# Peptides against a protein of PDB entry 6B9H, part 42

Target 1, 151 residues: chain A of PDB entry 6B9H
Amino acid sequence: AELCESLLTWIQTFNVDAPCQTVEDLTNGVVMAQVLQKIDPAYFDENWLNRIKTEVGDNWRLKISNLKKILKGILDYNHEILGQQINDFTLPDVNLIGEHSDAAELGRMLQLILGCAVNCEQKQEYIQAIMMMEESVQHVVMTAIQELMSK

## One batch from the design tools (peptide; made by RFdiffusion4, then SolubleMPNN)

Design b2_p15_7_s4 (from b2_p15_7, 5 letters changed)
Fold by OpenDDE base, seed 3:
Structure b2_p15_7_s4 (fold): chain B 151 residues (1-151), chain A 15 residues (1-15)
Amino acid sequence: as target 1 above (151 residues)
Amino acid sequence: SPLLEEFFKKIQAKL
């Protein structure tokens, strides 16, 4: 899916420790958790990150468990820190991500992380970084941001 | 592109 591929490219700019080259690399949630820690290390601190299992392999049940924790973290962050600035949104189906590597649902998950980045304390820096990306990727990211901000 | 830059400027204004 175009959304997922573009946001994967965006995720790669964070240069996290975990492998993040493919859609499959993102399905265990480890990359997503590390990205969230970079976005706001005071909220997504080491204690939070330590709840995400890093040695998941192909166990889709463990993937889903991680993804549920990450989704909860994102929702709580939006409520507690960001003041719920994003639109009411159809939540990603983490079961489809974990069990089937569903790119469309993964795209929605990454879109929520994008929402965290463009609303966090360092939002201006993240927006500026997006403006330096390849034009086709920018278009998808812009559309994704617009959707999050529209009521 | 100028179009993309203007769009991001608009987004930043809303944030």
Scores: peptide ipSAE 0.101, ipTM 0.748, DockQ to the pose 0.135
Fold by OpenDDE base, seed 5:
Structure b2_p15_7_s4 (fold): chain B 151 residues (1-151), chain A 15 residues (1-15)
Amino acid sequence: as target 1 above (151 residues)
Amino acid sequence: SPLLEEFFKKIQAKL
């Protein structure tokens, strides 16, 4: 999916420690958790990050467990910190991500993380970083942000 | 592109 591929490119700009070169690399949630910690380390602190299991391999049940924790964290962050600026949005099916590496659902998950970045305390820096991306990727990211802000 | 730049200026003002 174009959304997933473009947002994967965006995720790669965070330069996290975990491998993040392929869609499959994102399905265990470790990259997502590390990205969220960079977005707001006071909220997504080490105690939060330690709840995400590493070295899950191909265990789709462990992937789903991680993804559910991450989704919960994103939703709580929107309610508690961002003042519910992103509400009533279509939620990703983390079962399809963990079990089948579904790119469309993964795209929706990454879009929620994008929402955290463009609404967090350092939102101006993340917006500027997006403006420096390749134009075709910018277009997809722009559309994704528009969809978030229209809800 | 001008369209993208104007968009990001707009969202920066709203956020």
Scores: peptide ipSAE 0.094, ipTM 0.748, DockQ to the pose 0.104
Fold by OpenDDE base, seed 4:
Structure b2_p15_7_s4 (fold): chain B 151 residues (1-151), chain A 15 residues (1-15)
Amino acid sequence: as target 1 above (151 residues)
Amino acid sequence: SPLLEEFFKKIQAKL
């Protein structure tokens, strides 16, 4: 999906340790967890990160387990830290991500992470970085942010 | 793009 591809490009700017070149690379949640830790290392600390299994392979059950933890973390972060500034009108189906590498649902998950970035303590820096991205990516990110902020 | 920049400025104002 267009959303997923653009946000994958955005995710790649974080330069995390885990492979993050393909949609499938993101389906185990490890990249997402590492990105979230970069966004707010005080909240998504090492203890939180350690709950995410890193040696998942192609086990879709483990992927889903990780993704559920990621999603919970994002939602809790929104509630506890961000003051629920992000509209969670439609939650991603982590089952489809883990079992089928569903790009559309993955895009929704990455959109939630985008929401964390543009609302975190360093939100201005992340927004600035987005403004420096390729125009086509900016357009998708722009619409994604707008959707998140709309009530 | 100036249009995109303006939009992001608008977003920043909301945040």
Scores: peptide ipSAE 0.110, ipTM 0.749, DockQ to the pose 0.106
Fold by OpenDDE base, seed 2:
Structure b2_p15_7_s4 (fold): chain B 151 residues (1-151), chain A 15 residues (1-15)
Amino acid sequence: as target 1 above (151 residues)
Amino acid sequence: SPLLEEFFKKIQAKL
């Protein structure tokens, strides 16, 4: 999916420790958790990060467990820190991400992380970085932001 | 952004 591929490129700019070259690399949630920690290390601290299982391999049940924790973290962060209210927005199906590496659903998940970045304390830094991305990727990312802010 | 906030609230409500 175009959204997923563009947001994968965006995720790669964080230079996290976990492998993040393919869609499947993101399905265990480890990269997402590390990105969230970079976005707000005070909220997504080491205690939170330690709840995410590493060395998951191909165990889709463990992937789903991690993804559920991450999704909860994002939603809690939005409520507790960002003060954001999400209207009738479609949540990603983490079961499809974990079990089938569904790119469309993964794109929705990454879009939520994008929402965290563009509303966090360092929002201007992340927005500036997006504005420097390749044009086609930038277009998709900015459209994704607009979608988040218009619903 | 109010719109972004609404988006996240909808997501949270579905959890």
Scores: peptide ipSAE 0.089, ipTM 0.658, DockQ to the pose 0.039; fails the geometry check

Design b2_p15_8_s1 (from b2_p15_8, 6 letters changed)
Fold by OpenDDE base, seed 3:
Structure b2_p15_8_s1 (fold): chain B 151 residues (1-151), chain A 15 residues (1-15)
Amino acid sequence: as target 1 above (151 residues)
Amino acid sequence: MREEVRKFFEELLAS
């Protein structure tokens, strides 16, 4: 999926410790959790990050457990810190991500993280970093932001 | 496309 591939490229710019080369690498939620900590380490602190299991392997049940925690964290962050409202009917299906590595649903999850980055205290720095990426990636990111802000 | 995208993010920065 174009959305997932472009946002994977964006996620790679964070240089997190966990492997983040493929869609499959993101399905356990570890990369996403580390990215969120970089976006706002005061909110997504070490105590929050430690709730995400790192030794998951191919266990889709553990993946889903991590993804549910991450999704909740994103939603809470939007409501408590960013003052944003997100429609629950448009939320990613974490079961499809965990069980089937669904790229479309993973793209929706990464889109929510993008929303956190472009609305957080350091949004200027994240937007400027996006403007330095390849044109094709910037275009997908633009569309993703437009869609997110209209919800 | 390049100008469209550039203008979008510039406006986003100004918001």
Scores: peptide ipSAE 0.704, ipTM 0.952, DockQ to the pose 0.847
Fold by OpenDDE base, seed 2:
Structure b2_p15_8_s1 (fold): chain B 151 residues (1-151), chain A 15 residues (1-15)
Amino acid sequence: as target 1 above (151 residues)
Amino acid sequence: MREEVRKFFEELLAS
């Protein structure tokens, strides 16, 4: 999906340690967890990151377990730190991500992470970095942010 | 499109 592809490109700018070249690379949640730690290392600290299993292979059950923890972390961060309310009815289906590598649902997950980045303490730096990306990516990111702000 | 996107992020920076 266009959303997933653009946000994958955005995720790659974080230069995390885990492989992040394909949709499949993101399905175990490790990249997303590392990105969240970069966004706010005080909240997504080492103790939080250690809850994410790193050696999951193709085990979709372990992927889903990681993704559930990450989603919970994002939601808690929004409520506790960012003071934002997210509509639960539009949350990503982590089962589809973990078991089927569903790009549309993964896009929704990455969109939530985008929301964290553009509202965190270093939001100015992340916004400026987005403004340096390809125009097509910027447009998708803009739309994604607008959708989050409308909720 | 380029101008629209630029203005959006500039406003976002100012928020």
Scores: peptide ipSAE 0.706, ipTM 0.952, DockQ to the pose 0.915
Fold by OpenDDE base, seed 5:
Structure b2_p15_8_s1 (fold): chain B 151 residues (1-151), chain A 15 residues (1-15)
Amino acid sequence: as target 1 above (151 residues)
Amino acid sequence: MREEVRKFFEELLAS
């Protein structure tokens, strides 16, 4: 999916420790958790990150477990820190991500993380970084942000 | 398209 591919490129700009070259690399949630910690280390602190299992392998049940924790963290962050209600927004199906590496659903998950980045305390830095990316990626990111803002 | 995208993010920065 175009959304997933563009946001994967965006995720790669964070230079996290976990491998993040392919869609499959993101399905265990480790990269996403590390990205969230960079976005707001006070909220997504080391104690939070330690709840995400790193040695998951191909175990889709463990992937789903991690993804559920990450999704909950994102939703809680939006309500508690960003003051935004996204109850009407379509949430990603983490079962499809963990079990089938569904790119469309993964794109939705990354879109939520994008929402955190462009609304967090350091949103200026993340927006400016996006403006340095290729135009095609910027356009997809713009559309993704617009969709979040309209809900 | 390029100008549209640029303006969008500039406005987002100002919000």
Scores: peptide ipSAE 0.706, ipTM 0.952, DockQ to the pose 0.844
Fold by OpenDDE base, seed 1:
Structure b2_p15_8_s1 (fold): chain B 151 residues (1-151), chain A 15 residues (1-15)
Amino acid sequence: as target 1 above (151 residues)
Amino acid sequence: MREEVRKFFEELLAS
């Protein structure tokens, strides 16, 4: 999916420790968790990160477990820190991500993380970093942000 | 399209 591929490129700019080259690399949630920690390490602290299991391999049940925790963290962050209401009707299906590596749903998950980045304390830095990316990627990111803000 | 994108992020920065 176009959204997923562009946001994967964006995720790669965070230079996290976990492998993040493919869609499959993101399905266990470890990369996402590390990205969220970079976005707001005070909220997504080490204690939070330690709840995300590493080395899950191809175990889709463990992937889903991680993804559920991450999604909850994102939603809580939006409500508690960003003061934003998230439309639950458009939430990603973490079961499809974990079990089938669904790129469309993964894109939705990454879109929520994008929302965190462009609204966090250091949003200026993240926005400026996006503006340095390829124009085609910027356009997809723009559309993704617009979709979030329209809710 | 490039101009549209640039303006969007500039306005986002100003928000």
Scores: peptide ipSAE 0.707, ipTM 0.952, DockQ to the pose 0.867

Design b2_p15_8_s2 (from b2_p15_8, 6 letters changed)
Fold by OpenDDE base, seed 4:
Structure b2_p15_8_s2 (fold): chain B 151 residues (1-151), chain A 15 residues (1-15)
Amino acid sequence: as target 1 above (151 residues)
Amino acid sequence: MKEETRKFFEELLAQ
């Protein structure tokens, strides 16, 4: 999916420790959790990160469990910290992500993380970084942000 | 399209 591909490229700019080269690399949630910690380490602290299981392998049940925790974290962050600036009218299906590596649903999850980045305390830096990316990526990101904030 | 995205993010920064 175009959304997932562009946001994967964006996710890679965070230079997290976990491998993040492919869609499947993201399905266990570890990369996403590490990215969220970079976005707001005070909220997504070590205690929060420790709830995300590492060494998941291909266990789709563990993937789904992680993804559910991450999704909850994002939604809670949106409510508690961001003041619900992100519309969650369409939540990603974490079951499809964990069990089937569904790129479209993964894109939706990454879109929520994008929402966190462009609304967090360091939003200026993240927005400016996006503006330095390939124009085709910027366009997809723009559309994704518009969907989050206006629908 | 480049101008469109530039304007969008500049406006986003202004918020």
Scores: peptide ipSAE 0.687, ipTM 0.943, DockQ to the pose 0.838
Fold by OpenDDE base, seed 3:
Structure b2_p15_8_s2 (fold): chain B 151 residues (1-151), chain A 15 residues (1-15)
Amino acid sequence: as target 1 above (151 residues)
Amino acid sequence: MKEETRKFFEELLAQ
């Protein structure tokens, strides 16, 4: 999916420790958790990050468990820190991500993380960084932000 | 497309 591929490129700019070159690399949630910690290390602190299992392999149940924790973290962050309401009916299906590596649902998950970045304390820096990316990626990111703001 | 995208993010920065 165009959304997933563009946001994967965006995620790669964070230079996290976990491998993040493919869609499959993101399905266990480890990259997402490390990215969230970079976005707001005071909220997504080491104690929070340590709840995410790193040695998951192909265990889709463990992937789903991680993804549920991450999704909850994102939702809580939006409500508690960003003061934003997210429509629950449009949330990503973490079961499809963990069990089937569903790129469309993964794209929606990364879209939520994008929402955190462009609304956090360091939003100016993240927006400026996006403006330095390839135009095709910027266009997809723009559309993704517009969708979030309309929900 | 490039100009429209630039304008979008410029406005976003201004908020």
Scores: peptide ipSAE 0.686, ipTM 0.943, DockQ to the pose 0.917
Fold by OpenDDE base, seed 1:
Structure b2_p15_8_s2 (fold): chain B 151 residues (1-151), chain A 15 residues (1-15)
Amino acid sequence: as target 1 above (151 residues)
Amino acid sequence: MKEETRKFFEELLAQ
């Protein structure tokens, strides 16, 4: 999906430790968890990150377990820190991500992370970084942000 | 499109 591919490119700018080259690389949630820690290390601290299982392999049940924790973290962050600045009414189906590597649902998950980045304390830096990306990616990101913050 | 996106993110920065 266009959303997923563009946001994958965006996710890669975080330079996390976990492999993040393909859609499949993101399905276990490890990359997403590491990105969230970079976005707000005080909230997504080491104790939070340690709840995410590493070395999941192809175990879709473990993937789903991780993804559920990450989604909960995002939603809690939105409520507790961001003050409900993003629209989370349409949530990603983490089962489809974990079991089938569903790109559309993964895109929705990454979109929520994008919402965290553009509303966090360091939002200026993240927005400026987006403005340095390829125009086609910027356009998709813009549309994704507009959708998230429309109420 | 370039101008549209630039203006969008500049406005977002201003918030």
Scores: peptide ipSAE 0.689, ipTM 0.944, DockQ to the pose 0.833
Fold by OpenDDE base, seed 2:
Structure b2_p15_8_s2 (fold): chain B 151 residues (1-151), chain A 15 residues (1-15)
Amino acid sequence: as target 1 above (151 residues)
Amino acid sequence: MKEETRKFFEELLAQ
């Protein structure tokens, strides 16, 4: 999916410890959790990160468990910190991500993380970094942000 | 397209 591919490229700019080269690499949630910690380490602190299992392998049940925690974290962050600026009416299906590596649903999850980045304390830096990416990626990111901010 | 995206993000930065 175009959204997933562009946002995967964006996620790679965070230089997290976990491998993040493929869609499959993101399905266990570890990369996403590490990215969220970079976005707001005060909220997504070590205690929060420790709830995410790292040694998941191909266990789709464990992947889904992680993804559910991450999705909840994102939604809670939006409500508690961001002031509900993100349209979360259409949520990603974490079951499809965990069991089937569904790129479209993964794209939706990454889109929510994008929403966190462009509304966090360091939003200026993240926006400026996006402006340095390839135009094709910028366009997809722009559309994704517009969708999140729409009422 | 470049101008479109540039303007979008500049406006976003201004918020």
Scores: peptide ipSAE 0.689, ipTM 0.944, DockQ to the pose 0.921

Design b2_p15_8_s3 (from b2_p15_8, 6 letters changed)
Fold by OpenDDE base, seed 4:
Structure b2_p15_8_s3 (fold): chain B 151 residues (1-151), chain A 15 residues (1-15)
Amino acid sequence: as target 1 above (151 residues)
Amino acid sequence: MKEEVRAFFEELLAS
């Protein structure tokens, strides 16, 4: 999906330790968790990160478990820290991500992370970084943000 | 499209 591919490119700019070259690389949630920690290490601290299983392999049940924790973390962050500035009316189906590597649903998950980045304490830096990306990516990101911030 | 996108993010920065 276009959303997923563009946001994958965006995710890659974080230079996390976990492999993040393909859609499949993101399905276990480890990359996403590491990205969230970079976005707000005070909230997504080591204790939070330790709840994410790193040795998942192809176990879709473990993937789903991780993804559920990550989604909860994002939603809690939105509520507790961001003041519910993003619209979560359409939540990603983590079952489809974990079991089928569904790119569309993964895109929605990454979209929520994008929401965290553009609303966090370092939002200015993340927005400026996005502005340095390729135009095609910027356009997709723009649309994604517009959807998140819509009331 | 370039101008549209740039304008969007500039406004986002200003918010």
Scores: peptide ipSAE 0.696, ipTM 0.948, DockQ to the pose 0.848
Fold by OpenDDE base, seed 3:
Structure b2_p15_8_s3 (fold): chain B 151 residues (1-151), chain A 15 residues (1-15)
Amino acid sequence: as target 1 above (151 residues)
Amino acid sequence: MKEEVRAFFEELLAS
C-alpha cells in the first residue's frame, strides 16, 4: 500500500534500534513503540516501553497484544496531551496487522503516529524533516495529515 | 503539485 510504504520510509528516519526495513518488521510493534518514545519520551517513557514485548518472533498473538497497547497509548496521548486533534473514526485493525501483516491497516497505524509527531511539542522539527523527504512521500504524508485533521 | 505540498506544510508550520 502506498500509505504504508511512504510512512515506512518516514519511520526509518527515526533511526530506532529495532529493525525497520520491511512491513513485516513493523508488525510486532517494537519499532512503533520506539518511535513514539522519541516523539515524546516524557509520556512514552521507559516504563511504558517496557510493557512492549521485544522478542515475539512470529507469534501473532503477542504481536496483537503489543499493537493493542500501542494503539491505546496513541489514543490516550491524543486525548490527554494533544487535545484530541486526531480523528479516530477509522481505527486500524490490529488483528489484521498482527496475524496477516496487512499493509493497509499498518498504514493506518503509522498514520496515527504521524499525527502524534506533527502535533507534539517538537512538531516543527518533525514537519521540517518531512519537508526534506521525496516529493512523492511528502504528498502521501500531506494527504494522511489532512485526513487526520478532518472532523 | 510540488508547490501545493510545500504550501501545505508551510501553513502547517504557521498553525
Scores: peptide ipSAE 0.696, ipTM 0.948, DockQ to the pose 0.869
Fold by OpenDDE base, seed 5:
Structure b2_p15_8_s3 (fold): chain B 151 residues (1-151), chain A 15 residues (1-15)
Amino acid sequence: as target 1 above (151 residues)
Amino acid sequence: MKEEVRAFFEELLAS
């Protein structure tokens, strides 16, 4: 999916420790958890990150468990810190991500993380970084933000 | 399209 491909490129700019070259690399949630910690390390602290299991391999049940924790963290962050600026009417199906590596649903998850980045305390830096990406990626990101923040 | 995208993010920065 175009959304997932563009947001994968965006995720790669965070330079996290976990491998993040393919869609499959993102399905265990480890990359996403590390990205969220970079976005707001006071909220997504080491105690939070330690709840995400590493070395899950191809175990889709463990992937889903991680993804559920991450989704909960994002939603709680939106309510407690961001003031519910993100519209969550279309939540990702983490079962499809963990069990089938569904790119469309993964795109929706990454879209929620994008919402965290462009609304966090360091939103200016993240927005400016997006403006330095390829125009085609910027356009997809723009559409994704518009969808999230629409009332 | 390029100008539209630039304008969007500039407005987002100002929000």
Scores: peptide ipSAE 0.696, ipTM 0.948, DockQ to the pose 0.869
Fold by OpenDDE base, seed 2:
Structure b2_p15_8_s3 (fold): chain B 151 residues (1-151), chain A 15 residues (1-15)
Amino acid sequence: as target 1 above (151 residues)
Amino acid sequence: MKEEVRAFFEELLAS
C-alpha cells in the first residue's frame, strides 16, 4: 500500500532501536511505541512503554494486544494533549495488522502517529524533516495529514 | 506538484 510504504520510510527517520525495515517489523507495535516515546516522552513515558511486550515473535495475539494499547495511547493523546485535532472516523483494524500484517491497516495506524508528530510540541521540527524527504513521500504525507485534520 | 506540496507544509508550519 502506498500509504504504508511512504509512512514506513518516514518511521525509519526516527532511528529507533527496534528493527523497522519491513511491514512485518512494525506489526508487533514495538517500533511504533518507541516512535511515540520520541514524539512526546513526557506522555509516552517509560511506564507506558513498559506495558508493551517486546518479545512477541510471531504470536499474533500478543501483537494485537500491543497494538490495542498503542491505539488507545494515540487516541488518549489526541484527546488529552492535542485537543481532538485528529479525525478518527476511520480507525485501523489492529486485528488485521497483528494476524495478517495488513499493510493498508498498518498505514492507517502510522497515519495516526503522523498526526501526533505534526501536532506535538516539536511539530515544527517534524514538519521540516518531512519537507526534506522525497517528493513522492511528501505528497502521500500531505494527503494523509489533510485526511486526518479534515472536518 | 512540488509547489503545492511545499505551500501546504509552509502553511502548516505557520499554523
Scores: peptide ipSAE 0.697, ipTM 0.948, DockQ to the pose 0.837

Design b2_p15_8_s4 (from b2_p15_8, 5 letters changed)
Fold by OpenDDE base, seed 5:
Structure b2_p15_8_s4 (fold): chain B 151 residues (1-151), chain A 15 residues (1-15)
Amino acid sequence: as target 1 above (151 residues)
Amino acid sequence: MSEEVRQFFEELLAS
């Protein structure tokens, strides 16, 4: 999926500790959790990050458990910090991500994280970083942001 | 960068 592939490229700019080279690398939620901590470490603090299980391997049940926690964190962050600026009517199916590595649903999850980045306190830094990316990726990211913030 | 993309992110920065 074009959305997932473009947002994977975007996720890689965060330079997190966990491997993040493939779609499969993202399915356990560890990369996403580390990215969220970088976006807002006061909200996604060490106590929050410690709830995400590492070394889950191919255990899709553990993946889904992590992804559910991450999705809840994103939605709570949107409500409590961002003032509900993100449209959450179309939520990702974390079961499909964890069990089947569904790229389309993973794209939706990464899109929500994108929404956090471009609306957080350091949104200027993240927007400017996006403006330094490949033009084809920029266009996909632009469309994704437009979809998120459309009312 | 295309003008469409540039204008979008410039406006987003200003919001």
Scores: peptide ipSAE 0.721, ipTM 0.957, DockQ to the pose 0.717
Fold by OpenDDE base, seed 3:
Structure b2_p15_8_s4 (fold): chain B 151 residues (1-151), chain A 15 residues (1-15)
Amino acid sequence: as target 1 above (151 residues)
Amino acid sequence: MSEEVRQFFEELLAS
């Protein structure tokens, strides 16, 4: 999926510790959790990150458990910190991500993280970083942001 | 960068 591939490229710019080369690498939620911590370490602190299991392997049940925690964290962050600036009427299906590595649903999850980045305290820096990416990626990101902020 | 994309992110920065 174009959305997932473009946002995977975007996620790679965070240079997190966990492997983040493929769609499959993102399905356990570890990369996403580390990215969120970089976005706002005061909210997504070590205590929050420690609730995400890192040694998941191919256990789709554990993947889903992690993804549910991450999704909740994103939604809570949006409501408590960002002031509900993103559209959450269509939530990603974390079951499809965890069990089937569904790229479309993963794209929706990454889109929510994008929403956090472009609305957080350091939003200017993240937006400027996006403006340095390939134009094809920028266009997908633009569309994704427009969709998120349309209430 | 296309003008459309540039303008979008410039406006987003100004919001």
Scores: peptide ipSAE 0.719, ipTM 0.957, DockQ to the pose 0.719
Fold by OpenDDE base, seed 4:
Structure b2_p15_8_s4 (fold): chain B 151 residues (1-151), chain A 15 residues (1-15)
Amino acid sequence: as target 1 above (151 residues)
Amino acid sequence: MSEEVRQFFEELLAS
């Protein structure tokens, strides 16, 4: 999906330790967890990160378990830290991500992470970084942000 | 960068 591919490119700018070259690389949640820790290491701290299983392989059950924790973390962050600035009426289906590597639903998950980045304490830095990306990616990111912040 | 995109992110920065 266009959303997923563009946000994958965005995710790659974080230079996390986990492999993040393909859609499937993201389906276990490890990359997403590491990205969230970069976004707000005080909230997504070591204790939080340790709840994410790193030795997942192709086990879709473990993927889904991780993804559920990631999603919960994002939602809790939105409520507790960001003041509920992100519209979450259409949550990603983590079952489809974990079991089928569904790019559309993965895109939705990455969109939520994008919401965290553009609303966190370092939002200025993340927005400026996006402004340095390819124009095609910028346009998709813009649309994604608009959707998240719409009432 | 297109003017539309530039304006959007500049406004976002100002918010």
Scores: peptide ipSAE 0.721, ipTM 0.957, DockQ to the pose 0.722
Fold by OpenDDE base, seed 2:
Structure b2_p15_8_s4 (fold): chain B 151 residues (1-151), chain A 15 residues (1-15)
Amino acid sequence: as target 1 above (151 residues)
Amino acid sequence: MSEEVRQFFEELLAS
């Protein structure tokens, strides 16, 4: 999916410790958790990060467990810190991500993380970084932000 | 960068 591939490229700019080269690499949630910690380390602190299981392998049940925690964290962050309301009917299906590596649903998850980045305390830096990316990626990111903020 | 994209992110920065 175009959304997933573009946002994967965006995620790679965070230079997290976990492997993040493929869609499959993101399905266990570890990369996403590390990215969220970079976005707001005061909220997504070490105690929060420690709840995310590492070394999950191909265990889709553990992947889904991690993804559910991450999704909850994102939603809580939006409500408690960003003051945003997200339409629940457009939330990603973490079961499809964990069990089937569904790129479309993963794209939706990454889109929520994008929303956190462009609304956080360091939003200026993240926006400016996006403006330095490839034009095709910028356009997809722009559309993703527009869609998210219209909900 | 296209004008459309530039305008969008400039406005987003100003928000």
Scores: peptide ipSAE 0.721, ipTM 0.958, DockQ to the pose 0.714

